# Peptides against a protein of PDB entry 3V4L: the designs that were tried, part 44

Target 1, 386 residues: chain A of PDB entry 3V4L
Amino acid sequence: GQPLAKDKVALLIGNMSYWEHPKLKAPLVDVYELTNLLRQLDFKVVSLLDLTEYEMCNAVDEFLLLLDKGVYGLLYYAGHGYENFGNSFMVPVDAPNPYRSENCLCVQNILKLMQEKETGLNVFLLDMCRKRNDYDDTIPILDALKVTANIVFGYATCQGAEAFEIQHSGLANGIFMKFLKDRLLEDKKITVLLDEVAEDMGKCHLTKGRQALEIRSSLSEKRALTDPVQGAPCSAEALVRNLQWAKAHELPESMCLKFQCGVHIQLGFAAEFSNVMIIYTSIVHKPPEIIMCDAYVTDFPLDLDIDPKHANKGTPEETGSYLVSKDLPKHCLYTRLSSLQKLKEHLIFTVCLSYQYSGLEDTVEEKQEVNVGKPLIAKLDMHRGL

## One batch from the design tools (peptide; made by RFdiffusion4, then SolubleMPNN)

Design b1_p11_2_s3 (from b1_p11_2, 4 letters changed)
Fold by OpenDDE base, seed 4:
Structure b1_p11_2_s3 (fold): chain B 386 residues (1-386), chain A 11 residues (1-11)
Amino acid sequence: as target 1 above (386 residues)
Amino acid sequence: MTELVSTSLEL
């Protein structure tokens, strides 16, 4: 019969804003495009940008809670990385220079934990370099992996080689995602799909002799990313998984704020990633006696590390939001919250209305506090392990 | 020109 997935869950991590290392660009686009494709494949996708070591560990732990017997698990990582002794290490954004294995997440450790969940398929897509880190002499004594015959690794590059991104004047994919995205929706065994991606990469003049896809698999069954999810969640575990995923993707409802001056503001929210939200404000009603009127958001929780210089922009792009800008309403002020995983409490902030009356030179301010609860990933309480 | 930038650290 056609293989069935009990469920399909993906964790996508894109690290680009490194503290002590060169900044990347491709992970932003690659995580976003892969998220949209995997959603079309009925994956429950958690998409996270710019995670610290602690935040990456918690994201993996939350992902492992979504895994169970016969569930398809997909981990995608785009960022800095290395490979020592056949162990792949994902580098968090807070990793020191030089980094070591103690500062990084070992993919083979994650695989071990996924095998304990009796998953139906384990897919790792690793868009990172595979050079040896000569500053890390640690030989990880990994326990022998179980023979589950349900494992696929797609490495963006060969062992000991570099992965590359395309630097253009605009947003561009990494080399791996550029070819992967064109085939990801095909109803093929995942190893056959990745082999075709490898052939397409091999035809590219830019990457020829510089980067080649490596497929490492132990996959005894014809499993595809297109494999249908088993019907209505019949188990308590499937219900819990659906609720947990839904909780991590719940946006605040759009609200209309009314000020004493008679100005009405629409406050809206959009998800860019599971940890990245855009807040937007628009003036929906203004009394005729008010000549100028602006609605700013301010007084954010300090744990979100929001620079006011990047808040309240006239375009989404000026906030660093290039991907969802088409789906956002026009003529707003935009603020990008890029670190929702840091939020410990409810998201409380102030909407400040600055306005001027006809014939008065002085600006008047009115303020309203807004509590939107815990948006998106902040509902998972990733910090509760402290 | 399309410039390929390594996602490796220059160690």
Scores: peptide ipSAE 0.192, ipTM 0.797, DockQ to the pose 0.774
Fold by OpenDDE base, seed 1:
Structure b1_p11_2_s3 (fold): chain B 386 residues (1-386), chain A 11 residues (1-11)
Amino acid sequence: as target 1 above (386 residues)
Amino acid sequence: MTELVSTSLEL
């Protein structure tokens, strides 16, 4: 019969906004497009941008809680990275210069923990450089991996080589994701699919002799990302996994705020990623005696590091949100919350209505506090270890 | 011109 997955879970991490290192661009598009493709494949996807070391550790721990016997686990990483002695290290955004293994996440340690979960398939897609870090002399003493015959690595590049992004005048994929996305929905054994991606990448004149896909696998079974999820969740663990994933994707409900002046504001929410939310405000009713009015959001929790200069923009693109702008309502003010993983408390903020009456020169303000609870990834309490 | 930028850190 066709192989069945007990469930399918993916963690996607895209690191771009490094503190001490060159900023990247491709991970934004790559994580977004891969999220949409894996959702079409019935994966439970957590998508995270710009994680610190601590936040990456917690994201991996929460991902490992979703894994169980016969579950398909997929980890995608796009960002800076290195490889020492066949161990792959993902570099967090807060990594010092120079970075070491103590500042980074070892993929082979994650693989060990995934093998303890008796997973049906372990897929690693590593869109990072594989150069040696000569500042890190640490030889990780990794315990011998179990012979589980269910492991697949897709490396964006060869050992000791670089991965590349395409810089154009707009949003572009990394080289690996550019070819992966065209094949990802095909009903093929995952190693055959990745081999076809390697052939397609090998035809690219830009990367010829500079970047080539490497496939490392022990996969003995004909498993595909298209493999159907086994029936209704029949176990307590499957119900917990479904509830945990649902919590990480729960948006606040859209609300209508009514001010004393008779202005009505629509407040809405959209997910860009599991840790990135757009807030949007629009005037839905204005009394005729009010000539001008605007609705601003302000007084956010300090943990979110929201710069007021980037809040309340006339377009999603002015906030740095280029991907979801087509699905957003028009004629709003937009604010991008890019660090929801940092939220320890409820998301409480102020909606400030600024308005003028006909024949009065002075601007009047009314304020309402809004509590939307913990949105998206903030429901997982990734900070419970502090 | 399409420029390829390395995602490598200059170590």
Scores: peptide ipSAE 0.212, ipTM 0.810, DockQ to the pose 0.795
Fold by OpenDDE base, seed 2:
Structure b1_p11_2_s3 (fold): chain B 386 residues (1-386), chain A 11 residues (1-11)
Amino acid sequence: as target 1 above (386 residues)
Amino acid sequence: MTELVSTSLEL
């Protein structure tokens, strides 16, 4: 019969805003496009941007909680990385310069933990460089991996080589995602699909002799990303997994705030990623005696590190949100919360209304505090280990 | 020309 997945779960990490290292651009677009494609393939997708070492460890731990016997697990990483002695290291945004294995996540350690879950398929898509780090002399003593015939690695580049992004004036994919996205929905064995992506990349004059896809696989079965999920969640563990994923993707409900002056504000929320949310405000009713009226959001939790200069913008693009701007209401003020993984408490903030009456020179302010609970990834207590 | 930028840290 056609292979069935018990469930399908993906963790996508895109690191670009490094503290001590060159900033990247492609991971933003690559994680977003891959998220949308994997959702069309019935994957439960957690998509995270700009994680610290601690936040990456917790994201992996939460991903491993979603894995079980016969579940398909996919890990995608886009960012800085290196390969020492056949071990792949993902570099967190807070990694020092130079970084070492102790500052990074070893992919083969994650694979070991996935094998303990008896997963049906393990796919790693590593969109990072594979150069040796000469500042890291650590030989990781990896425990022997179990012999499982269900592992696939797609490396964006060859061993000892670099991965590249296209420097464009606009949004552009990395080289790997540019070719992967065109084939990812094909009903093919995952190793055959990746081989076709490798052929497409090899035909590109830009990447010829600079970057080539490497495939490592033990996959003995005809498993595809298109393989259907087995039936209704009939186990208690499957129900818990579905509830945990649903919690990590629950947006706050849109609300209408009513001020004493008779102004009504619509407050709305949109997810860009599992840890990135747009707040938008619009004036939906104004009394005719009010000549000027502005509504802005302020007083965010300090853990979110919100610069007021980047809040309350007239366009989503001015906040750094280029991907979801088409799906947002027009004529709002927009604020991008890009670090929801840092939120330990409820998201409490103030909506401030500044207005002027006809024939009065003085501006009047009214404020309402809003508590939206823990939005998106902030419902996963990624901080429980401190 | 579309410049390719390495995602390598030049260490």
Scores: peptide ipSAE 0.208, ipTM 0.804, DockQ to the pose 0.732
Fold by OpenDDE base, seed 5:
Structure b1_p11_2_s3 (fold): chain B 386 residues (1-386), chain A 11 residues (1-11)
Amino acid sequence: as target 1 above (386 residues)
Amino acid sequence: MTELVSTSLEL
């Protein structure tokens, strides 16, 4: 019969905004496009941008809680990385210069923990460089892996080689995602799909002799990303997993705020990633006596590190939101919250209405506090451990 | 020209 997945879960991490290292561009688009493709494949996808070491550890721990016997687990990483002695290290955004193994996440340690969950399939897609880090001579003592025959690594590049992104003035994919996205929906054994991606990359004149996909697998069964999820969640564990995933993807409900002057504001929310939310405001009713009115959001929790200069923009693109802008309502003010993983408390903020009456020179202000609870990934309390 | 930029650290 066709193989069945008990469930399908993916963690996608894109690190770009490094503190001590060169900034990347491709991970933004790569994580977004891969998220949409994996959702079409019935994956439960957590998508995270710009994680610290601590935040990456917690994201992996939360991902491992979604894994169980016969579940398909997929980890995608796009960012800086290295490979020492066959161990792959993902570099967090807060990694020092130079970084070492103690500042980074070892993929083989994650694989060990996934094997303890008795997963049906373990897929690692590593869109990072595989150069040796000569500043780290540490040989990780890894425990012996179990022989599970369900492991697939897709490395964006060969051992000791670099991965590349395309430098354009606009948004572009990394080299690996550029070819992977065209094949990802195919009903093929995952190792056959990745082999076709390797052939497509090998045909490209830009990548010849610079980057080639490496496939490492022990996959003894015909498993595909297209494999259907085993029917309605009949186990308590499947229900818990569905609730945990739903909790991390719940947006606040849209609100209609009514001010004393008779102005009505629509407040809305959109997810760009599991840790990135757009807030938008629009004037939906204005009394004729009010000649001008603007509604802006302010007084965000300090943990979010929101610069007011980047808030309340006339377009999503001015906030740095280029991907979801087509799905957003027009004629709003937009604010991008890019670090929802940092939120310890409820998201409480102020909506301020500034307005002017006909024939009065002075502007009037009215304020309303809004509590939207913990949006998206902030519901997982990824900070519980400080 | 489409320029490829390495995602490696220039160390």
Scores: peptide ipSAE 0.213, ipTM 0.806, DockQ to the pose 0.747

Design b1_p11_2_s4 (from b1_p11_2, 5 letters changed)
Fold by OpenDDE base, seed 4:
Structure b1_p11_2_s4 (fold): chain B 386 residues (1-386), chain A 11 residues (1-11)
Amino acid sequence: as target 1 above (386 residues)
Amino acid sequence: ETKLVSYSTEL
């Protein structure tokens, strides 16, 4: 019969905004596009940008909580990385220069933990370099992996080679995702799909002789990303998994704020990623006596590290949100919260209304505090270890 | 110009 997944779960990490390393761009697009494709494949997707070492560890731990017997697990990573002694290391955004294994996440350790969950399929898609880091002499003594015959690695590049993005005057995919996205929805054994992606990438003149896809697999069954989720009554564990995933993707409800002057503001929320939310404000009613009126958001929790220079923008793009701008209402002020994984408490902020009456030169301000609870990934309490 | 950017830090 066709293989069935008990469930399908994906963790996608895109690291771009490195502190001590060259900044990347493609991981933003790649995580977003892959999220949309995997959702069409009935994956529960957690999508995270710009994680520290600690935040990456917690994201992996939360991902492992979503895994169980017969669940398909997919880990995608795009960012800086290296490979020493056949161990792949994902580099967090806070990694020092030079980085070492102690500053990085070992993919083979994650695989070990996934094998303990008795997963139905383990897919790793690693859009990172596999060049040796000569500053890391650590030989990880990894325990022998179990023989589960359900493992697929798609490496964006060969051992000892580099992976690349193409930076243009705009958003573009990394080289791997550029070819992967065109085939990802195909009903093929995942190793066959990746082999076709390797052939397509091999036609790229820009990366010819510099980057080539490598497939490493131990996959005894014909498993595909298209394999249907088992429609049997959800086990208690499947219910918990569904609730946990739903919790991590619940947006605040849109609010209509009413000010004493008679101005009404619509406050809305949109998810760009599991850790990235856009707040938008619009004036929906204004008394005719009020000639000028602006509604801005302020007084965010310090843990979110919101630069006021990037808040309350006239376009989503001015906040750094290029992907969801088409799905947002127009003529708002936009604020992008890019670090929801740092939020320890409820998201409380102030909506400030600044307005002017006809025939009065003085501006008046009214303020309302808004509590939206824990949005998106902040509901997982990824900080419970600090 | 099209720039290739490596996912490796030049250490």
Scores: peptide ipSAE 0.430, ipTM 0.897, DockQ to the pose 0.849
Fold by OpenDDE base, seed 2:
Structure b1_p11_2_s4 (fold): chain B 386 residues (1-386), chain A 11 residues (1-11)
Amino acid sequence: as target 1 above (386 residues)
Amino acid sequence: ETKLVSYSTEL
């Protein structure tokens, strides 16, 4: 019979906005496109951008809580990275220059913890460089891994080599994701699928002799990303896992706010990633006596580090949201909340209505406080590990 | 021009 997954869970991390290192662009597009493909494959996907060391550790811990016996686990990472002594290190956005193993996440440590969960399949897709870091002479003493015949590594590049993105005038994928996305939905053994991606990438004249896909596998069974999930969650653990994932992906409900002047606004929410949300406001009713009327959002929690200069834009693209703009309503003001993982408390903010009456020169303001609870990833108390 | 950007930091 076809192999069955008990469940399918993916963690996708895209780091691009480094503090002390060159900024990247492709991880934004790559995480978004991979999220949509893995959702079509019935994966529970957590998608995160621009994580600090602490936030990456917590994201991995929350991912490991979703893993259990016979579950398929997939970790994707796009960003800066290195490889020392056969250990792969993912570089957080707050990593110093130079970084060391103490500032980074070791993928082989994550693999050890996944093997303790008795997972059905472990897939690592590492879109990072594999050059040696000569500033880090630390040899991680890894405990001996269990011999499990269920591990697949897809490295975007060979040992000691670089991974690349292609920067054009617009948004583009990294080299690895550009070829992976065209094959990912195929009903093939995951190692066969990755071998076809390696052949397709090998035709790319830009990266020929600079980047090549490496596959490392112990996978003895014919397992695919297309393998069906075993029927309705009958166990208490499967119900808890489904509820935990659902909490991390629950948006606030759209609200209709009514002001004393008789203006009504629609306040809406959209997810770009598990840690990135767009707020949008629109005027849905205006009395004829009001000639001008705008609805702004302000007074956000300081933990979100929201620059007011980037809030309340006339287009999603002016906020830095290029991916979900087609699914958003038109004629709104848009605000992009990146870094929802930093939110410790409820998301409370002010909606400010500025308006003018016909025949009055002075602007009038009305304000309403809005509490939307903990949106998306902020429902996972990623801070509970202290 | 198409620019390749490395995911390596210049260490």
Scores: peptide ipSAE 0.418, ipTM 0.895, DockQ to the pose 0.831
Fold by OpenDDE base, seed 3:
Structure b1_p11_2_s4 (fold): chain B 386 residues (1-386), chain A 11 residues (1-11)
Amino acid sequence: as target 1 above (386 residues)
Amino acid sequence: ETKLVSYSTEL
């Protein structure tokens, strides 16, 4: 019979904005495109950008809470990484230079924890380098993995080699995602799908002899990413999992703010990623006596590290939001909150209306405080343990 | 110009 997944859950991490390491660009596009593809495959997707070590640990812990017997788990990572002694290390954005295993997440440790959940399939897609880190002499003594026969690794590169992105004037995928995305929806055994991706990548003239996909699998069954989810959640655990995922994807409701001057503002919210939200403001009503008015958002929680210079932009693209701009209202002011995982409290901020009356030289300001609760991933309290 | 960027850090 066709295999059934009890559920399908994916954690996607894209690290780009490294503190002590070269900045990347492709993980933004790769995580976004992969999120949309996995959603079409009925995956519950958590998509996260630019995580610290602590935030990555918490993201993995929350992902592991979504896993259970017969659930398909997919972990995707794009960023810096290394491989020592056959152990793959994902490098957080706050990793020191040089980094060590103590500053990084070991994928094989995550696999061990996934095996304890009795998952139906474990897929790792690792868009990172696999060079040895000679500054890390740690030999991880891992316990022997269980023989679960349900593991697939897709490494963007072969052992000891590099993975690459193509930097152009525009946004582009990493080399791995460029080829993976074209096949990901195919109803094929995941190892067959990845083998076809390897053949396609092997035709890339830019990376020929520099990057080659490696597939490592113990998968004894014909499992595909297209495998249907079993029907209605029949267990309390399945309901809890659905609620946990839904909680991480709940946007604030759009608000209509009314100012004393009679200006009405629409305040709206859009998710770019599970930890990235766009706030947008638009003037929906203006009295005729007001010649000009703008609605700025300000006074954000300090935990979000919002630079006011990047807030209140006339386009989503000026905020660094290139992917969701087509789905946003036009003629707004846009602010990108890129670190919602850092939000400990409710998202409280000020909407400041600056306006001018006809025949007055001076600008007038009115302010309203807005509390939108905990948006998206901020609901999971990824700070549990600080 | 097209630039390949490695996901390795120059250590």
Scores: peptide ipSAE 0.424, ipTM 0.895, DockQ to the pose 0.868
Fold by OpenDDE base, seed 5:
Structure b1_p11_2_s4 (fold): chain B 386 residues (1-386), chain A 11 residues (1-11)
Amino acid sequence: as target 1 above (386 residues)
Amino acid sequence: ETKLVSYSTEL
């Protein structure tokens, strides 16, 4: 019969805003496009940008809680990385210069933990370099892997080589995602799909002789990303997994705020990623005696590190939101919260209405505090050890 | 201008 997945779960990490290393751009687009494709494939997707070492460890731990016997697990990473002694290291945004294995996440350690969950399929898509780091002489003592015959690695590059993005004016994919996205929905064995991606990437004149896709697999069964999720038995484990995923993807409800002057504000929320939310405000009712009014959001929790210069913008793009702007309501003020994984408490903030009456020179202000609880990934408390 | 950017850091 056709293979069935018990469930399908993906963790996607895109690191770009490095502290001590060159900034990247493509991981933003790559994580977003891959999220939308994997959702069409009935994956439960957690999508995260710009994680520290500690935040990456917690994201992996939360991903492992969604894994169980016969579940398909997919890990995608785009960012800086290296390979020493056949071990792949993902570099967090807070990694020092130079970085070492103790500052990074070893993919083979994650694979070991996935094998303990008795997963139906383990897919790693690693859009990172595989050059040796000469500043790391550590030989990782890895525990012996089990023979599970259900592992696939898609490396964006071959051993000892670099992976690349194309930086230009605007948004573009990394080289790997540019070709992967065109085939990802095909009903093919995952190793056959990746082989076709390797042939397509091999036609890229910019990376010819510099980057080549490598497929490393021990996959004895015909498994595809298109394999259907096993229909309900509502096992207790399937219910727990569905609730845990839903917890990380719950947006605050849209609110209608009423001010004493008779102005009504709509406050709305949109997810860009599991750790990135857009807040938007609009004036939905204004008394005729009020000639001007604006609704600002302010007084955010300090843990979010919100620069007021990037808040309350007239377009989503002015906040750095280029991907979801088409799906947002027009004629709002927009604020992007890009670090929801840092939120220790409830998201409490102030909505400030500034307005002017006809025939008065002075501006009047009214304020309302809003508590929206823990939005999206902030419900997982990924900061608990700090 | 189109620039190829490596995912390696110059360490």
Scores: peptide ipSAE 0.428, ipTM 0.899, DockQ to the pose 0.883

